# Ledger of designs, part 41: peptides against a protein of PDB entry 7RZF

Target 1, 358 residues: chain A of PDB entry 7RZF
Amino acid sequence: PFQEEHLKQLYKIVPIKDIRNLYVTFPIPDLQKYYKSNPGHYLGHLIGHEGPGSLLSELKSKGWVNTLVGGQKEGARGFMFFIINVDLTEEGLLHVEDIILHMFQYIQKLRAEGPQEWVFQECKDLNAVAFRFKDKERPRGYTSKIAGILHYYPLEEVLTAEYLLEEFRPDLIEMVLDKLRPENVRVAIVSKSFEGKTDRTEEWYGTQYKQEAIPDEVIKKWQNADLNGKFKLPTKNEFIPTNFEILPLEKEATPYPALIKDTAMSKLWFKQDDKFFLPKACLNFEFFSPFAYVDPLHCNMAYLYLELLKDSLNEYAYAAELAGLSYDLQNTIYGMYLSVKGYNDKQPILLKKIIEKM
Target 2, 358 residues: chain A of PDB entry 7RZF as posed
Amino acid sequence: PFQEEHLKQLYKIVPIKDIRNLYVTFPIPDLQKYYKSNPGHYLGHLIGHEGPGSLLSELKSKGWVNTLVGGQKEGARGFMFFIINVDLTEEGLLHVEDIILHMFQYIQKLRAEGPQEWVFQELKDLNAVAFRFKDKERPRGYTSKIAGILHYYPLEEVLTAEYLLEEFRPDLIEMVLDKLRPENVRVAIVSKSFEGKTDRTEEWYGTQYKQEAIPDEVIKKWQNADLNGKFKLPTKNEFIPTNFEILPLEKEATPYPALIKDTAMSKLWFKQDDKFFLPKANLNFEFFSPFAYVDPLHSNMAYLYLELLKDSLNEYAYAAELAGLSYDLQNTIYGMYLSVKGYNDKQPILLKKIIEKM

## One batch from the design tools (peptide; aimed at target 1 H41 G44)

Design b2_p17_8_s1 (made by RFdiffusion4, then SolubleMPNN; from b2_p17_8, 11 letters changed)
Fold by OpenDDE base, seed 2:
Structure b2_p17_8_s1 (fold): chain B 358 residues (1-358), chain A 17 residues (1-17)
Amino acid sequence: as target 1 above (358 residues)
Amino acid sequence: KFVHRYLDGPLPVYKEI
C-alpha cells in the first residue's frame, strides 16, 4: 500500500514503443467484497464514457487525447487502484496538467450530481445482457479463468459475480469518489520525449524513468477544480435491449434470402435466422442514386455528405455500441450503403435516428 | 471497435514501478 510519500508523484517513463500515454492513478480500498454493487465499475462507466459532455469528448475536442479508459485495477490483497488512462496526442503531451485538471473537473461534476440509481441500473442491465449472451470461450482459457476467480467469489456465484450487479450502494460510490483527489494522485507520463532525461532504471524490465514530486501549486490548482459547464452526465441509453424474444422459425423459411417486397422504388429480401437463434438482426440497405457517381463533383459531394452524416451520428455511436448495436455507412459507386447490426429490439430506434439525420 | 476496455480486462500489467 502506498504511503503519503508515494502520493503526489510524477513519473516520466521512456517506452520501447513510440507511444504517448498518461496514467492518473489513485489508491483505493479493496472493493472485492463489494462486487455485488461494484462502485468502481459505476465510476469507470461514467469517467470512461465517450458520449456528449464526457471527459473524453472534451479532451478530444481540444486535440489532446485520442482514447480514454477509466476503472478499477487490482493491486494486491487489501488495496486497489482507480486509474484514468489516456492516449495522448503530441499536443496533449504539452497539456498534461490541464488534462488532469479536466479529469478533476469531471470528478467534481460527479460529486455535485451524486450517485445516480438510473446509471447503476443501466450498468446492471448491460452486464446482464453481456452475461446472458456471452460467447463460448476456449475451454482451456475459461477453466483457467474460473480457477483464478474461485479465490475471490463463492462457488455458487463464480459464474455471475463478474457480471450481475445486485445492489445500488451510493455510499460506496461516494467513498471511492472521495479517494479520487489531487492529494492522492500518482501520475505517470509515458513518452519517448523523456529519453536521455531520466535518472532511474526499473529493476525488472530496465525501464528508464524519472520520479518527481508534483509541485504544491499544481496540486492546489487541481484541488480548486471548478465545475466545467461542458461536462454533463450521459443521457439514458435508449439502445439497451429489454426484449429478447426469439420468434419461432417460419414453416416456409428458406435457406437463402427471399424477396418479400418488390416495388418500383424498393426490393426487400428477408432471411430468418435458422442457425444461431439469437435476438439479433442484420439490416442492410443499398440506396441507389444516378447522381452518386455521375462526375467528380457529385462523387465528392456524396463523400462529403456521408462524412457529415457520420459526424452527426457520432453522438449515438458509443451508446449504441455499449448496447450491442452497430451501424456502418459507406459510399458506393451506385449511391450509399447502410448496415445496422446487433440486438433487434432497439434497432428501429437507431435506424430512425440515422434516417432523421439523412 | 470502441473497445470499451473497462480496466477489468488485463490492463497490460504495467507493473507499477
Scores: peptide ipSAE 0.008, ipTM 0.529, DockQ to the pose 0.123
OpenDDE base, seeds 1, 3, 4, 5: peptide ipSAE 0.008, 0.007, 0.008, 0.008; ipTM 0.525, 0.523, 0.506, 0.521; seeds 1, 5 fail the geometry check

Design b2_p17_8_s2 (made by RFdiffusion4, then SolubleMPNN; from b2_p17_8, 11 letters changed)
Fold by OpenDDE base, seed 1:
Structure b2_p17_8_s2 (fold): chain B 358 residues (1-358), chain A 17 residues (1-17)
Amino acid sequence: as target 1 above (358 residues)
Amino acid sequence: KFVHRYLRGPVPVREVE
């Protein structure tokens, strides 16, 4: 385990690739025994959330961060880490202290709100869906994975332990959240900008780095992180499927798509699933416009329109993706293509939101 | 390659066709 001397440390690391990353790491207790409540997953879900009022949303709005991942990571036996990792912009590299301040402001917001049973229930439902409708894995990889996790879980639970949540444990959520403090932080900044400014070399990979203590003033600044009113808990995920009914195969079901609607303005083809019997659908729409490809200007306008549309849908896209829904929007020479895929139950909700933004 | 197994929420395994 890290001793006090290993805490409040900053590592400046020179990458081989031109990448800019920030790793904010907290030593935490081994949570493996709490797999039925999985408090680290709860916190990772919230800290790593991409919706309005999320940490990522605020950091993106400032142009400092492209992506954020939060969650638990296995260490050695008997301890784990909670890691917040961000992909930094060039500007974000100059604002690392402020980025970390925002992380602690978000964490402070989570403390102020306390553990939310509804958030746990959403995580439980999402994981249950993911387990129930899990795709087939390559046997070799799957067997090797199962063999590895047999060391951690009972035989009867080995297939379910990574997915099924059983117990809401607010006490364990608070316990982990109490470890996410400035006094317990390890920071690593990865950037080529540190080339020629390092004094150490890592033994195994020859990675050049510098280690320095984080100033006490900076630690105090993070300890005094206020409640930033921009941070909010996510709203309930409306895309979580609840109906998994498989409709009986129609007696006249064709092996090919049948034309079920033909009008001057629309054609509709339908094929029922006769092979997989999953509560999933694929909706494909081709929109035709005589203006889409008439000249280079209109072509570029149509492209820009779709990029702006995608950007405006980012809020819904994340929540939908968590729930096993996806959409795709593409320019075509004839107009636009839209695809909506995933669990059929909530597809109409996502489709409606897309169409309302168009 | 540090495959940081980030516990992303269930990363939709993009089946790379």
Scores: peptide ipSAE 0.009, ipTM 0.467, DockQ to the pose 0.184
OpenDDE base, seeds 2, 3, 4, 5: peptide ipSAE 0.008, 0.013, 0.000, 0.013; ipTM 0.464, 0.493, 0.433, 0.492; seeds 2, 3, 5 fail the geometry check

Design b2_p17_8_s3 (made by RFdiffusion4, then SolubleMPNN; from b2_p17_8, 11 letters changed)
Fold by OpenDDE base, seed 4:
Structure b2_p17_8_s3 (fold): chain B 358 residues (1-358), chain A 17 residues (1-17)
Amino acid sequence: as target 1 above (358 residues)
Amino acid sequence: KLIHKYLDGPLPVYETY
């Protein structure tokens, strides 16, 4: 277990690859026994969220961060880490203290709002969907994974334990939040900019690094993190599927897409799934415009239009992705292409959102 | 996103003290 001397440390690490990463890590108790409530997953879901009012959205708006991941990681025996990892921009590398301040502001927002049962329920539902429709893993990978899981879970739960959430435990969520404090932080910055500025070498990989104590003034700044009004809890994920009914294969089902609608303005092809029998669909729309490719100006306008449309849809993209939905928008020489893929149940909702932004 | 158990990068071996 990390002693006090191991806390409030900054590591400057030289990577082999040209990458810029920030790791903000917190020692937490071993949560393995609480796998049915999985408070670390709850917090990782919120801290790692990418929707409006999320930590990532604010850090992106500042131009400091490209990607963010959050959650628990196994540590030594009887101990875990909670990690917030971000991919840093060049500008973000200069603002690491401010990035971490925003992390603590978001954590403070989570404390102020308290544990939300509806968020737990969404995590439960998402995990249930993921479990139900998990692809058959490659046997070798699956066997190795199961062998590892057998050390932690009863044999009867080994197949489900990673996915099943059963118990809402606000007390455990608060307990983990109480560990996500500046006094309990370990920071690692990974950047080539530290080349020639390191004084230590890691024994296993020869990684060059420097260790520094985080100044008490910086710790105090993070301890005094206010409620940033830009941070909000996510809205309910409207894209989570609830209906998994598979319609029976029609007797007239064709092995190829059949033309089921033919009008002057639209043609519709349909093919029922005859192979996978999943509650999934692929909706593909090709729009034809005689004006789309008339001249370079029209081409550029069509491009800009789709870029703006994609940007306007970013608020839904993450929630849709979590729910196993995706969309794609592309320019074509004839106009535009729209694709909506994933679970069929909430595809109409996503499609409506896209159309409303068009 | 949620952290996946396999962070593809060697996390700096936090010396598990």
Scores: peptide ipSAE 0.064, ipTM 0.719, DockQ to the pose 0.086
OpenDDE base, seeds 1, 2, 3, 5: peptide ipSAE 0.053, 0.037, 0.060, 0.045; ipTM 0.717, 0.694, 0.723, 0.710; seeds 1, 2 fail the geometry check

Design b2_p17_8_s4 (made by RFdiffusion4, then SolubleMPNN; from b2_p17_8, 10 letters changed)
Fold by OpenDDE base, seed 3:
Structure b2_p17_8_s4 (fold): chain B 358 residues (1-358), chain A 17 residues (1-17)
Amino acid sequence: as target 1 above (358 residues)
Amino acid sequence: KFVHKYIDGPLPVYREE
């Protein structure tokens, strides 16, 4: 276990690759025995959320962070870590203290709102979908993985333990959240900008680094993190599929797309899945406009239109992705291409959102 | 990116002392 001297430390690390990363790490108890409730997953889902009012959305709006990952990591026996990792912009590298302040503001928001059973239920449903429709793994790798986790889970649960949530445990969520405090923080900044500014070398990897104590004033600033009104819990994910019914193959099913509708303004082709038998669909729309590529002005206007449309859809993109839905919007020389893919159940909802923004 | 349940990769600085 990290002693007090290992806490409130800042590590400046020189990478081999040209990367800029921030790791904010908290020591937490071993949560393995709580796999049925998985409080670390609950917190990772919220802290790592990319929707409106999320930590990432705010840090992106500042131009400081590109990506964020939050979650638990295995440590030594009887010990785990909770890590918030961000990809830093060049500007973000100058604002690391403020980035971490925003992290603690978001954590404080989670404390103020308390554990939400509906969020747990969404995590449960998402994990159940992921388990049910898990891709086939290579048998050798899968067997080795299962053999490894047999040490942690009952034989009857070994296949489901990593996926299926069973118990809402607000007490355990609060327990983990109570460990996510400035007094327990370890910070690592990874950047080539520290080249020639390090005083230590790691023995195993030859990584150059500098270790510094985080000033008490900075710790106190993070401890006094106020509620930032920009942070909000995510809205309910409307894209989570609930119907997985697969329609029977039609007797007249063609091996190729058949034209099922032909009008003056539209043609529709359809092909039923005759191979995979998944509750998924791929919707492809090609829009034609004689004005889309008539001159450079119209071409740029069409491009700008799609960029604005994509921006307006960002609020749904992450929630859709979590639920196994995706969309793609592209300019073509003839107009615009739209694709909607994933579980068919909630595709109409996503499509409606796209069309309403168009 | 999907919030991976686990952050892949060693934090190089975590020397298990």
Scores: peptide ipSAE 0.018, ipTM 0.544, DockQ to the pose 0.094
OpenDDE base, seeds 1, 2, 4, 5: peptide ipSAE 0.007, 0.007, 0.014, 0.007; ipTM 0.484, 0.514, 0.530, 0.524

## One batch from the design tools (peptide; aimed at target 1 L68)

Design b2_p18_1 (made by RFdiffusion4)
Pose (drawn by RFdiffusion4):
Structure b2_p18_1 (pose): chain A 358 residues (1-358), chain P 18 residues (1-18)
Amino acid sequence: as target 2 above (358 residues)
Amino acid sequence: INYFEAHIIGNIKLEDIF
């Protein structure tokens, strides 16, 4: 649907609720026919990746961006999209050309070195382990899902869809990586600061927007010289699991969780899993404080402190959320709250680091 | 922080946490 008359264009959209965002849209051909190599998931794993020396951490270091989501959007049949969607700070709206310039800097940093063998082996191992201990399904919604992808795949791999990968073909990685060029951009800015500046309006919904077609100054400023920032490739993962042993049932087996520790400081509830036999467990905590909801100031500082703890610890723990260990730490009325769940092997390192950062 | 509660459910030993 994107003919070249309406390419290289930058719209400005006025919202109703106060948000600020930047969408970068590329068009690409259909890659659902390539469901074995999956080049879109490779570039999605390399673009939208938090951690040391990556696209998001540098934009956090310049104070312009809270978070960004990579990957490719799939639309209808016979055509596909690719999206880099970002949200903006107060002075992140002043430097949009520099943000998209850094996006093509990281793309060119990934074009000078191209394919990687160990990233594909690591991602295929992760999908294989995440498929081998696939948990049980709720019977409603699961049959709708496997009847929702029954149109595309043959009868043998109706289940093993986007789980098992056979081959690493760098040609398709290079092909989809070439279609990401600044002749193929479509920038869209959402900000509430364009109230009285909009000429055009939408008939169907009634929204207002613009046409600021990007002059060639910034296009030929985008693809001209792009060496690097302080970017780097992600490093070797250490949260990949190795212990897949189901520990045996002990003498005192109970059908309900029993109170084991009762002190004036803490109490526990414990139950060995009897039904599922998956090498994974969930640990949860609820810390209490009478000072968490005293007045609005003390009920306000709690969200700010907990949010800055999540800010400063996502850079560390995104590899744990990527390997299958997910944590969550949010506030409650009475006190604060913690819940770490996932594979059985790496809960102590993660929970201990959470406490010592807390 | 003066008090906390915890639940441990799954395939794990209690001594690995405490």

Design b2_p18_1_s1 (made by RFdiffusion4, then SolubleMPNN; from b2_p18_1 with N2T H7T I8L I9E)
Fold by OpenDDE base, seed 4:
Structure b2_p18_1_s1 (fold): chain B 358 residues (1-358), chain A 18 residues (1-18)
Amino acid sequence: as target 1 above (358 residues)
Amino acid sequence: ITYFEATLEGNIKLEDIF
């Protein structure tokens, strides 16, 4: 267990690769016994969220962070870590204190809103989908993973314990959230900019680093993190599939796409899946306009239109991705291409959202 | 994304920096 001397520490680490990372870590109790409720995953889902009003959305808007990961990590015996990891821009490297302030503002927002059962239910549903459609891992890797998991879970639960949420435990969510405080923080900044500024070398990998105490003034600044009105809980994910029924193969199913509609304004080809038998579909739309590529002006207008359309759809991108849906929009010499892929159940919802923005 | 999801996707090999 980390003693007080190990808290409120800043590590400046020199990487071998040209990377800029920030790790904000919090010692937390061992949550392994609470795998059925997995309060760390609940918090990781919210802190790691990428939608509007998320921590990442705000940090991206400032040009400080590219990616964010949040969640629990195994520690030593009897404790875990909660980690918030971000990929830093060059500008973000100069604003680490403010980035961490925003992290604590988001955490404070989570305290103010309290645990949400609907968020737990979404995590449960997403994990159930991930489990149900988990690709067969390579046998060797899978066996080794299972062997490791057997140390932590009953044999009957080994396959499911990582995925299946069963119990909403707001008390445990609050308990973990109470550990996400500035007084309990360990910060690591990974950047080549620390080259020649380190005084220690790690024994195992020879990693050069410097350890510093975080100033009390900085800790107090983070302790006084207010509610930032830009931070909001995510909206409900409309894209989470609930129907996984596979339609029977039609007797007249062709091995190639068949033309099923032919009108003056549209042609529709359809091919039923005859190989994978997954509740997934690929919807591909090609829009033809005689004006799309008539001159450079129209070409540029079509490009700008599509960029604006993509930007307007960004609010749905992450929620769709989490739910195993994706879309793609491309300019073509004839007009525009739209693709919607993933689980078929909620594709109409995503398609409707796209059309409403067009 | 969650640490769990990132680990499943193979995107985070958090080397034990700590």
Scores: peptide ipSAE 0.047, ipTM 0.719, DockQ to the pose 0.018
OpenDDE base, seeds 1, 2, 3, 5: peptide ipSAE 0.047, 0.037, 0.032, 0.046; ipTM 0.719, 0.680, 0.674, 0.704; seed 2 fails the geometry check

Design b2_p18_1_s2 (made by RFdiffusion4, then SolubleMPNN; from b2_p18_1, 6 letters changed)
Fold by OpenDDE base, seed 4:
Structure b2_p18_1_s2 (fold): chain B 358 residues (1-358), chain A 18 residues (1-18)
Amino acid sequence: as target 1 above (358 residues)
Amino acid sequence: IVYSEATLEGNIKVEDIF
């Protein structure tokens, strides 16, 4: 277990690759025994959220961060880490203190709102979906992962323990959240900008680094993190599939897309899945406009329109992705292409939202 | 994104420094 001397430390690390990363790490109790409630996953889901009012959304709006990952990580025996990892922009590298302040403001928002059972239920449902389809989508790496899990879980639960959420434990969520404090922080900044400014070398990989104590004034700033009104809990994810029914293969099912609607304004091709038998669909829309490629001005307007449309849909992108839905919008020489892919149950909801923004 | 060990496969194992 980390002693007090190991807390409130800053590590400046020189990477081999040209990367800029920030790791904000908190020692937490070993949560393995609480896998049925998985309070670290609950917090990781919220802190790692990418929707409106999320930590990432604010940090992106500042131009400081590209990506954010939050969650629990295994430590040594008897403890874990909670990690918030961000990919830093060049500007973000100059604002690490402010980035971490925003992290603590978001954590303070989570304290103020308290544990939400509906969020737990969404995590449960998402994990159930992931579990149900894990073996059907990509068999890659399954065997090696199982061998590691066998050390931690009963044989009977090895397949389910990572995915099966059963118990809402607000007390455990609060317990972990109470460890996410400035007095318990370990920070690592990874950047080539620290080259020639390090005084230590890691023994295993030869990684050059410098260790510094975080100033007490900085810790106090983070301890006094107020509620930032820009931070909000996510809205309910309406894209989470609940119906996984696979329709029977039609007797007249063609091996190729069949034209099922032919009108002056629209043609519709349909092919039923005859191979994978997944509750998934691919909806592809080609919009044809005689004006799309008439001149450079129309091409540029069509491009700008699509970029604005994509931007207006960003609020749904992450929630859709979590639910196993995706969309794509592309300009074509004939007009526009729209694709909606993933679980078919909530595709109409996503499609409606896309159309409402068009 | 929620942290998973798989998500770090591309990043420097800062694990050994912490």
Scores: peptide ipSAE 0.112, ipTM 0.737, DockQ to the pose 0.015
OpenDDE base, seeds 1, 2, 3, 5: peptide ipSAE 0.079, 0.067, 0.097, 0.092; ipTM 0.730, 0.724, 0.736, 0.732; seeds 2, 3 fail the geometry check

Design b2_p18_1_s3 (made by RFdiffusion4, then SolubleMPNN; from b2_p18_1, 5 letters changed)
Fold by OpenDDE base, seed 4:
Structure b2_p18_1_s3 (fold): chain B 358 residues (1-358), chain A 18 residues (1-18)
Amino acid sequence: as target 1 above (358 residues)
Amino acid sequence: IIYTEATLEGNIKLEDIF
């Protein structure tokens, strides 16, 4: 267990690779016994969210951060860490204090809103989807992961324990939120810019670092984090699949795409899945325009149009990805290409959102 | 993104520093 002397510390670390990372870590109680409620996953989902009004959205808008991850990590015996990790831009490296202020503003927003049962339900549903299709999609690494899990869970629950959310425990969510305070923070900044500015070397890998106490004035600034009106809870994820029915293979199913619609304006090819038997589809749309490549101006306009369209759809990208949906938009010599992939149940919703932005 | 052990596999093992 970290003593008070180990809290409010800043580590400046020199990486071997040219990377810029910020780790904001909080010692938390061991939550392993609460795996059925998994309050750390709930908080990781919200803090790590990438939608509008998220922490990442604001930090990206400022040009300070590229990526963000949030969640619980195993610690030593009897405690865990909650970690917020961000990939820093060069500019973000200069604004670490303000980045962390925004983290505490978002955490303060979570305290103000309180635990949301609907968010827990979404986490439950997403985990149920992930569990249901785990073995069907990626055969890689299952055995080594199970061996680690066997140390933490009863044998009967080893397969499900990581995914099975059963109990909404707002009290445990609040308990973890109460640990996400400036007085309980440990910060690591990873950057080559600290080369020649370190005074310690780690014994195992020879990593050069400097340890500093975070000034009390900075801690106080973070303690006084206000409610930033830019931060909002995510909206409900409309893309989470609920229907996993696999339609029976048609007797006339062709091994290749069959032309099922042929009109002056559209051709439609269809191939039923005959191999994987997953409730997934790939929708591919090729749009042909005689004007797409008439001249360089039209090409540039078509490019700009798709970039603007992609930007306008970015609000749905993360929610779709979490739900196992993806889309792609590309310029082609003949016009544009749209692809929608993933679970078939909510593909029409995503497709509608794309069309509404077109 | 939610942190998982797999998400950090590409990053510096913080366990050795913290």
Scores: peptide ipSAE 0.079, ipTM 0.743, DockQ to the pose 0.015
OpenDDE base, seeds 1, 2, 3, 5: peptide ipSAE 0.064, 0.062, 0.076, 0.072; ipTM 0.737, 0.737, 0.745, 0.742; seed 1 fails the geometry check

Design b2_p18_1_s4 (made by RFdiffusion4, then SolubleMPNN; from b2_p18_1, 5 letters changed)
Fold by OpenDDE base, seed 4:
Structure b2_p18_1_s4 (fold): chain B 358 residues (1-358), chain A 18 residues (1-18)
Amino acid sequence: as target 1 above (358 residues)
Amino acid sequence: IFYVEATLEGNIKLEDIF
């Protein structure tokens, strides 16, 4: 277990590659026995959320962070880590203290709202989908993985233990949240900007680093993290599929897309899946306008329109992606192309959202 | 005003399209 001397430490690390990363690490109890509730996954889902009012959304809006990952990681025997990892911009590298303040503000928001059973249910449903439709891993890699996890799980649960959530444990969520405190923090900043400013070398890889104590004033600043009104819990993910029924093959099903509607304003082709039998669909739309490319002005207007449309849809992008839905919007020489792909159950909802923004 | 060409492929009923 980390002693007090290992807490409140800042590591400045020189990478081989030109990367800028921040790792905010918290020692937590061993949660392996709680795999059925997986409180670390619950917190990782919220802290790593990319939707409106998320930690990442705020840090992106400031131009400080590109990506964020939150979650539990295995430690040594008898403890784990909760890690928040961000990819830093050049500007973000100058604002690490404020980035971490925002992390603690978001964590404080999670404490104030308390554990949400609906969020657990979404995690459960998403994991169940991921398990059910997991691509066939290469047999050798899969066997090796299974052999590794047999050390942690009963044989009867080894296939499901990583995916199937069974128990909502708000007490365990609160317990982990109680460990996500400034007094329990270890910070690592990875940047080439520390080259020539290090005093230590790591024994295994020769990584150059400097270790410093985080000033008590900075710890106090983080301890006094207020509720930032920009942070909100995510809304319910309306795109999570619940119906996985494979529709029976129609008698008139063709091996190629058949024209099923032909009007002055639209053509519709349809092809049922006759091969894969997955609860998935691809909806492709091509919009033709005689004005889209008539001149450079109209071309630029069509481009700007699509960029604005994409921006207006960003609020749904992450929730759709988590639910195994995707959309694509492209300019074409004739107008615009829209594609909606993924699980068929909630595609109409996503399509409706797109059309409402058009 | 757009002319629209759509191709729908996958787990979809014809009855849900008409």
Scores: peptide ipSAE 0.355, ipTM 0.859, DockQ to the pose 0.740
OpenDDE base, seeds 1, 2, 3, 5: peptide ipSAE 0.015, 0.102, 0.328, 0.021; ipTM 0.438, 0.769, 0.860, 0.635

